# Peptides against a protein of PDB entry 5A53, part 11

Target 1, 230 residues: chain A of PDB entry 5A53
Amino acid sequence: LVENVKQALFIPGQSCNKNLHDIMVDLSALKKPDMKRFNRKNDIHPFEDMSPLEFFSEKNDCSLMVLMTSSKKRKNNMTFIRTFGYKIYDMIELMVADNFKLLSDFKKLTFTVGLKPMFTFQGAAFDTHPVYKQIKSLFLDFFRGESTDLQDVAGLQHVISMTIQGDFQDGEPLPNVLFRVYKLKSYKSDQGGKRLPRIELVEIGPRLDFKIGRIHTPSPDMVTEAHKKP

## One batch from the design tools (peptide)

Design b1_p11_1_s4 (made by RFdiffusion4, then SolubleMPNN; from b1_p11_1 with D6W S11E)
Fold by OpenDDE base, seed 1:
Structure b1_p11_1_s4 (fold): chain B 230 residues (1-230), chain A 11 residues (1-11)
Amino acid sequence: as target 1 above (230 residues)
Amino acid sequence: FPPGTWSEPPE
């Protein structure tokens, strides 16, 4: 069963600003061609009423959504939403720190649209802590394209790195997640007469440090249904 | 634009 590639919908909220718009454009470029963007602001408050997001999920046939909002309490907030059967499965607020870098801040490199990124996760909490497990699951699900049985290593152009910023104890604030995007660049090194293929990682952006905000976790019943392989 | 209007990603 070729699982259909999950489509993403990017939604500017009423409080969306220029910085969030630029971040939205750059992050959504990594999801092409499986991405839609609204051109107009929509007044949506997902932690107060989820029904507008369920309506947009169904109307646009998108099981992934990203809402862009900003306030004094939640500056540069990206709310990531997943749906199952056009009903809300889970949500998480990820606030972008002010030190962000856009694609324009890096050397322009050509890349093929539609190639799947490889993910790397740094930090034990990605496998043990419920919130970081949800983040790991979300980003893997968000950027998974068609499961081709052939992991065509030849098709690997991008690496997305996600790092937990430092250690933490129980009851401490959750550290930020550092989001980095690299392109694999092959060089023919003429070192010593043998052309050894050298692979280098070149950062291409965007560079985002995510502060964790509010979360919505799925019901046990929805977890069971979502994990039923057809 | 009414709610639910989207544009294609710029090329």
Scores: peptide ipSAE 0.031, ipTM 0.645, DockQ to the pose 0.025; fails the geometry check
Fold by OpenDDE base, seed 2:
Structure b1_p11_1_s4 (fold): chain B 230 residues (1-230), chain A 11 residues (1-11)
Amino acid sequence: as target 1 above (230 residues)
Amino acid sequence: FPPGTWSEPPE
């Protein structure tokens, strides 16, 4: 079953700023060709009214959305939304910390559009804690691309690393999620007449530290429906 | 079309 690649829609909110715009451009570049990006600001408040997002999901045939907003309380906020049947499945606010780096901050490397990244997750909470499980699920879903059974190592160009920034206990603020993107670079080193393949990971950006904000979890009914294999 | 529904052309 070739699962259709989920399309992403990037939406500037009314409070979208230059930094968020730049982040949006860079992050959306990793989702090409399966991405649409609005060039105009939209007054959307997803935790107050989800209807505009459901409308956009349907009209653009996008099951993934990212709303870019910024306020004093929620600076550089990327609200990640998933829909099922054009209805809101889940939402999570991920606020980009000020230490972000854009693609322009790294050595410009060419990449092939449409190659599926490999993910690495660092932190046990990605498998145990509901919020981090949602984040893991979201990012895997967001960047999974075509389910080619053959993750042909030959097709592996990108590694996306997601790290929980430190340990935490119950009742403590949830640590940030460190988002890093690497390109696999193969070198043939001629050492002593034996060409040993050397693979290096080169950070290509963007570099984003996500502070976790508000969350909308899917209804049990939608979970059941979304996991029904056709 | 509601305001904002314009997608940028793919780069």
Scores: peptide ipSAE 0.032, ipTM 0.649, DockQ to the pose 0.026
Fold by OpenDDE base, seed 4:
Structure b1_p11_1_s4 (fold): chain B 230 residues (1-230), chain A 11 residues (1-11)
Amino acid sequence: as target 1 above (230 residues)
Amino acid sequence: FPPGTWSEPPE
C-alpha cells in the first residue's frame, strides 16, 4: 500500500511574530513539497474551539497542521495538530526556546527535496511515557515522505535527532525535547590502502529546543479507527 | 468560521 504522503498546513495565529515566522519558514522547508503556508494571521484558539482547524484540514486536504502563536505564558508556541478524516485526532503545544538557530545560522548545503529523513530518538521515555510517545509518533508521521519499499542507504541525506533533555520522575515537569537536523556527508578515507567509507553528520538546522505545553489526546475509539486504516 | 487564507507559494 503506497501510503499517501500527509500534507502539512502552517498557520500563523493572531499573535504570530517575526521569530515564529522565520521558524515556520525553516521548519516547513523540511516538509517540501508536501506543505502549505498561510500568509495571513488567523484568530484560532485550538484548545477553546477546534472547529476552525477541522475546517482548514478539509478545505486544504491537510491532515497535519501547525499553528504559530506567542504570548507571555506560551512564548514561541507551535501547536501541532493531526486530523483523521478531517476531525481532530491529537494536539500538542511545543514552545520554542529563545536559543533557537535558523538555517541561515548554518553552512548552506544543497539538499534534494522529497527525500525521507532518518530519525533518531534519545531517551527511554520516547517508548514508555504517553506524552513523549505522542511526540515520537507525531514527528515520524509529520516527516514521513514517500514510502519507498527500499530505504536505500544511497538515498539517505538527512537525519533528524530528537533528544529528551535529562531525566525526570513522575509528577515533575517534563524535560524539553531537543530537535536537531543533520546532513550525511560521505568521505573516502584512504588509510593504508583500505578505502573505508566514513560518514559524518553535519548540522544544517534549524535547531529547536521544545518546551512541552498543553496536550489533547484522541478518544480510544478514534485510536482504534485510525489504526484500522492502512 | 475564520475567513479562508491563501497559501504562500513554495520557495
Scores: peptide ipSAE 0.025, ipTM 0.678, DockQ to the pose 0.028
Fold by OpenDDE base, seed 5:
Structure b1_p11_1_s4 (fold): chain B 230 residues (1-230), chain A 11 residues (1-11)
Amino acid sequence: as target 1 above (230 residues)
Amino acid sequence: FPPGTWSEPPE
């Protein structure tokens, strides 16, 4: 069963600024060709009223959405939304720290559009803590791309690394998630006449440190229904 | 302006 690739819709909110726009452009480039972007700002407050997002999900046939907003309390906020049957499944606010880097801050490398990135997750909480489980699930779902049977290492161009920034205990503020994107470069190292294939990871951007904000979790019923689909 | 104008990503 070729699971249809989930389409993403990027939505500038009313408070979207230049930095968020640039971040949106760069992050959405990793989701090509399975991405749409709104060119106009939309006044959406998803934690107050989800109906506009459900409408956009259905109208654009996008089960993934990213709302770009910025305020004093929630600066550079990317709200990631998933829908199931065009109804809100889950939401999470991920605020981009000011130390972000754009693709233009790195050496421009050509990449093949549509190649599935490999993910790496660093931090035990990605497998144990509900919030980080949701983040892991979200990003895997967001960038899964076409299930080509050829998980051929030969087709692997990108690695997305997600790291929990430090240890934390229960009741402490949740550490940031460090989002990094690398390109695999194969170099033929001529060491002593034996050309050994050397693989190097080169950061290509964007570089984003995500502060976790508000979360909407799915109902148990929606979880059950969403997992019934193969 | 009516909400929901989108563009496909440029190639």
Scores: peptide ipSAE 0.030, ipTM 0.641, DockQ to the pose 0.025

Design b1_p11_2 (made by RFdiffusion4)
Fold by OpenDDE base, seed 2:
Structure b1_p11_2 (fold): chain B 230 residues (1-230), chain A 11 residues (1-11)
Amino acid sequence: as target 1 above (230 residues)
Amino acid sequence: HSTDLVETYPP
């Protein structure tokens, strides 16, 4: 069964800065080999005109896109886009807080390219709140794709943790989503002649705190079509 | 063959 792993396209916007570039490089490294990245900036405003993104989706055969932009209002903004049939399915702005850490800020650990991460979601809103449900869906789709097989468990190397930063009530600003990446490190501890397998989680980066921005939700028709199993 | 990325819009 050829797993139709969704390809991701990373696009630097016109306002892409060094920090966003570095974040883009690090985040895209986790999506290898199923990642393409533009080298040049493109002037794209997806909430004004989606046509450029649909064009890029089609021409590069990428159903996932990440647009990197920055402004005073939307600093370090990663717009995550999904397409279906090369048409915009959904979009979400996730602004990276200034406290971000790059892969270079952590102990360099070798990783196998193409291994799917395990996800952990902390916060009930990931299952109940529409925005956080979309975020959960997006990140699962982005890194796991639609098919999870038992082989993914055998190849478990990475854990991606997504945490809603605190509780919130209706009408309050949506808390940030804390994105953390860990590597599973297995040790054999020689304690008392019994080698017990010890597993440790080591943070490897990037560390990103996402502030939620604008959202485009899929049309009901596209939801129906996207969930049609072939 | 790595298909060259289409990075320009409009064409």
Scores: peptide ipSAE 0.373, ipTM 0.838, DockQ to the pose 0.583
Fold by OpenDDE base, seed 4:
Structure b1_p11_2 (fold): chain B 230 residues (1-230), chain A 11 residues (1-11)
Amino acid sequence: as target 1 above (230 residues)
Amino acid sequence: HSTDLVETYPP
């Protein structure tokens, strides 16, 4: 089975700064080898005109895109875009809070490139609330790619944890999503003649707290067509 | 051949 792993394109917007560039580099490292990055800044406003993104999706054969922009209203904004048939499927703005940590802030650990991460989601809203369901779907699609049932256990090296920061009621601002990355470390415990395998999680970064911004949802027809592809 | 990225949208 040729894993049709979705390719990601990282695009610096016109307002991309050093912090966003560093975040882009670190987050895109988790998507290697299935990642491309632009070197040029592009003046793209995806909620005003989607045509440039559809063009870039087709011309670079990338069904996943991340636009890096920053303004006073939308500081450290990562717009995540998915395409279907090189047409916009959905979009979501995720603004990185100022408390972010880069890979350089953690102990350097060797990892194998191309291993699929395991995901954990904390918060009931990931299964019930439309926005958090979209976030869950997006991140699974972005990092997991096509599930081959048998290979998931043999290559488990990383865990991506996503947590909704607190409870909320209808009509309240949506809580942030806490993005964390861990490496699995196996220890042999020699307690009492029984070798129990102990697994520990070591945070490796990046550490990102995402504030939710604007959202574009697909039409019901596009949802139906996207689910018909095997 | 690593196809060069198309980084410019047509005017």
Scores: peptide ipSAE 0.368, ipTM 0.838, DockQ to the pose 0.583
Fold by OpenDDE base, seed 3:
Structure b1_p11_2 (fold): chain B 230 residues (1-230), chain A 11 residues (1-11)
Amino acid sequence: as target 1 above (230 residues)
Amino acid sequence: HSTDLVETYPP
């Protein structure tokens, strides 16, 4: 069964700067080989007009898109978009905090391209709160595509950790989501002549703290259509 | 044939 792996398109907006470009390059590296990037800046305002994104989804055969923009109000903004039938399904703005780290800030480790990451989610709101449920769904869909039942543990190389930064009450601002990427490193430890397998998690980057911005939720009809198995 | 990316809207 050829899994229809969802293709991602990374789009620099008109306000894309060097920092956002570097973040785009590093985050998109985790989606290889199922990733396309534009070199040209496009003036796209997805919460005002979705037509350019639907056009790019169809013309480039990408059901996932990330728009890179920056303003005084929305600094280092990554708008994540999903399409169904090349129509907008949902959108979410995730603004990268200034404390970000690039892959160059970590020890270079060799990795196999195309291995599906394991995910860990820390925070009850990922299972209860609508916004965090959407974030969980988005990132699982973005990096894994359709869930194959058998996570072949033998092919596990990467762990993506997503943590809600603290507790919150109803009506409070939504806490940031801490995005971290680790590589599983296997060691043979020689302890007293017995080789014990040791596994360590090594952070490889990028390190991103996401502030939640605007959200577009799918219509009930689009939800029903997207869940209809052919 | 590498299908060229369509990077401009409107074309």
Scores: peptide ipSAE 0.366, ipTM 0.835, DockQ to the pose 0.541
Fold by OpenDDE base, seed 5:
Structure b1_p11_2 (fold): chain B 230 residues (1-230), chain A 11 residues (1-11)
Amino acid sequence: as target 1 above (230 residues)
Amino acid sequence: HSTDLVETYPP
């Protein structure tokens, strides 16, 4: 089975700054080899006109896109876009808080390119609340693609943890999503002559706290079409 | 040939 791995396109917007560029580089490294990145800035306003993104999706054969923009109102904004048939399926703005950490802020560890991360989600809202369901779906789709062989566990080297920052009620501002990346390290612990494999999680970055911004949800018709098994 | 990325809109 040819794994239909979704390709991601990273697009610097006109307002893309150095911090966003660095974040883009580090986050896109986790999507290698299934990642393309623009070098040119593009003036794209996806919530005003989606046509440029649909064009880029088609012309570059990427069903996943990330637009990097920054303004006073939407600082360090990563707009995650999915397409279906090169048409916009959904979009979400995730603004990176200023407390972010880059890969360079952590101990440099070698990793095998192309290994799929395991995901962990902390917070019931990932399974109940529409926005957090979309975030969960997006990140799973972004990093795993559609077909995960159970055999991918044998090659498990990374864990991506996504945590909803605190409890919230209806009508309250949506808590941030804490994005963390860990590498699994196996240590042989010599405890009393029995070498038990000890697995430790080591944070490798990037560390991103996402503030949720604007959302575009797919039409019911697009949901139905996108979930049709060929 | 690395298929050159189409980085401009509109063309």
Scores: peptide ipSAE 0.379, ipTM 0.839, DockQ to the pose 0.526

Design b1_p11_2_s1 (made by RFdiffusion4, then SolubleMPNN; from b1_p11_2, 5 letters changed)
Fold by OpenDDE base, seed 4:
Structure b1_p11_2_s1 (fold): chain B 230 residues (1-230), chain A 11 residues (1-11)
Amino acid sequence: as target 1 above (230 residues)
Amino acid sequence: RSTELVEEYEK
């Protein structure tokens, strides 16, 4: 089955700065070749008016969008948007903490472009809490495109790890999500004349801690339509 | 004010 891979569009907002640009470049590199980036700033406020994003979705044939903005209240803010039929399905603000690391902060490793990552999720809330369920769904959708029950183990190169930073109760602020990217390295260990396979995970970046901001959830009708198999 | 939407890609 040829998967229809979802295309992503990265958009600098009016308040986009050098740090956000660098983060955008590094994160979007993981989505190659299924990624477009705008080089000019656009004055878009998606929680006030969604129409510009729907326009870009249709014009660029992208069902995934990331808007890069920064303010005192929402520093290093990456707004992730999904569309269905070029209409807004859902949105979530994920603010990158100041402790981020770029690809240049890690050892340069060669990788094959276009290989699908394996995901790991740490935290029960990814399966039970509506916000973390949305985050899980978003990132799986962002990097895999279509849900497949089959993983090609022979082509496994990258692991994306997402961790909820700590426990929380109802009414408490939602913990950050720790985003990490690893490359699998295979080694042959010779121990006493026996070759033992050894697999190591090497962090390759970027390293991002996401603070959760505003969320837009789809209507029940739109959820039903989006899950209808053609 | 309708802000002009810019559709230029990074090379």
Scores: peptide ipSAE 0.029, ipTM 0.649, DockQ to the pose 0.127; fails the geometry check
Fold by OpenDDE base, seed 1:
Structure b1_p11_2_s1 (fold): chain B 230 residues (1-230), chain A 11 residues (1-11)
Amino acid sequence: as target 1 above (230 residues)
Amino acid sequence: RSTELVEEYEK
């Protein structure tokens, strides 16, 4: 089964500002060519009414959506939405901290559009804690390209790293998730006449620290349906 | 005000 690559729709909310727009542009560039982006602001409040998002999912044939909003309580908020059968499956608010870096803040490196990133996750909670499990699932699903049977290591160009910022106990606020993007750069090391292939990771951006906000979890029935392989 | 949902996206 060739799993069809999931399409993403980026939506500026009514409160979207220049910083959020720039973040949206840079993050969406990693999803090309499987990305659509709206130019105009839409007044959408996902946790109050999900119907507009379901409408956009169906009309644009996108099972992934990102809504860009900002308020005093939820500054630089990226709401990530997944749909199943054009109905809301899950949602999570990820607020970008003010220390973000754009692609323009890094040395420009050429990359091939459409290559799948490799993911790395740092923190045990990504496998055990429900919220971090959802984040892991979301990002893997979001950037999962065509299932080529051969993980063509030859096609690996970039790495996305996600790190939980520190340890936490039950009842404590959930630590931020540090989002980093690296390009694999091959150097021909001429050490002693033997060309040893040296691979280095070079950060290319964007650099985003995500504060976790509100979450919508799927119904047990939708979980079962979404995991049914046709 | 029925917020008109804008379906315009950049090609």
Scores: peptide ipSAE 0.032, ipTM 0.650, DockQ to the pose 0.128
Fold by OpenDDE base, seed 2:
Structure b1_p11_2_s1 (fold): chain B 230 residues (1-230), chain A 11 residues (1-11)
Amino acid sequence: as target 1 above (230 residues)
Amino acid sequence: RSTELVEEYEK
């Protein structure tokens, strides 16, 4: 079963600012060509009323959405939404810390559009803690693209690294997730006639530290339905 | 609530 590539819709909320817009542009560039962006601000409050998002999901045929909002309480907030059958499956608020870097802060590198990134996850909680499992699932789902054959590993151009910032105990605030994007660079070292392949990871941006906000988890029934192979 | 038209995307 070739999983259809999930389409993403980026939506500026009413409180979207320049920084969020720039972040949106840069992050969405990694989702090309499977991405749409709205230019106009939409007054959407997903944790109060999800119906506008379900409407947008259906009308744009996008099962992934990102709502860009900012407030004093939730600064630089990216609400990631997934839908199933154009109904809300899950949501998570990820607030971008002020130390973010845009693509313009890094050396311009060309990327082939549509290449699947390799993911790396650092932190045991990505496999054990429900929130971090959701984040892992979300980002894998968001950037998974088409099922690539092993031969497509030769086409690996970039790596997305997600790191939980430190250890935490029960009842403590959840550590930020450090989002980093690297390009794989292959160098031919010519040392004494032996070409040793050298691979380097070069950060390309954006650089985002995500503070975890509110979460909506799917119903057990929706989980079951979403995992049913057609 | 201002809603954007469904087909207006940033190119």
Scores: peptide ipSAE 0.028, ipTM 0.657, DockQ to the pose 0.100; fails the geometry check
Fold by OpenDDE base, seed 5:
Structure b1_p11_2_s1 (fold): chain B 230 residues (1-230), chain A 11 residues (1-11)
Amino acid sequence: as target 1 above (230 residues)
Amino acid sequence: RSTELVEEYEK
């Protein structure tokens, strides 16, 4: 069964600003063609009332949503939402630090739309800590969907790197997650008359440092149902 | 509350 690629909906919240809009545009470009964006601001407060998001999930047939909001407490906040059966599965606030870079800050490189990125995760907590496990799961789900265990190396053009910024102990604030996007660039090096293939990673953006905010975790029942392959 | 519907994917 070819699992249908999960569709993403990007939603400007009422407090969405220009920076968030630009970030939304750049990040969503990596999800093309499986992406929708709203142009109008929607007054949604997901941690107060999830019903509007469930409505949008169903009406737009999107199991992935990103709400763009900004406040003094939660500046440049991207709330990532997943639904199962158009009901909220999980949510996480990821606030973009001010040091972000847009695609325009990098050398413009051509890419093929629809090619899935390879992911790299740096930090043991991605496999052990519940919050980082959720982040890992979310981003894998967001960009790859469930259907590609074997990424064909021949079709690999992008690498998404996610790094936990530093070590942390129990009770300490959770370190930021550094989101980086690279393009694989193939070079033919002429070394000693032999053309050796050389592959380099070139950062293409966006560059986002995510501060972790509020989290909604799925119920055990929803976890069980969501992992049942039909 | 303002709501919007998008019917097609951006390509």
Scores: peptide ipSAE 0.030, ipTM 0.663, DockQ to the pose 0.118

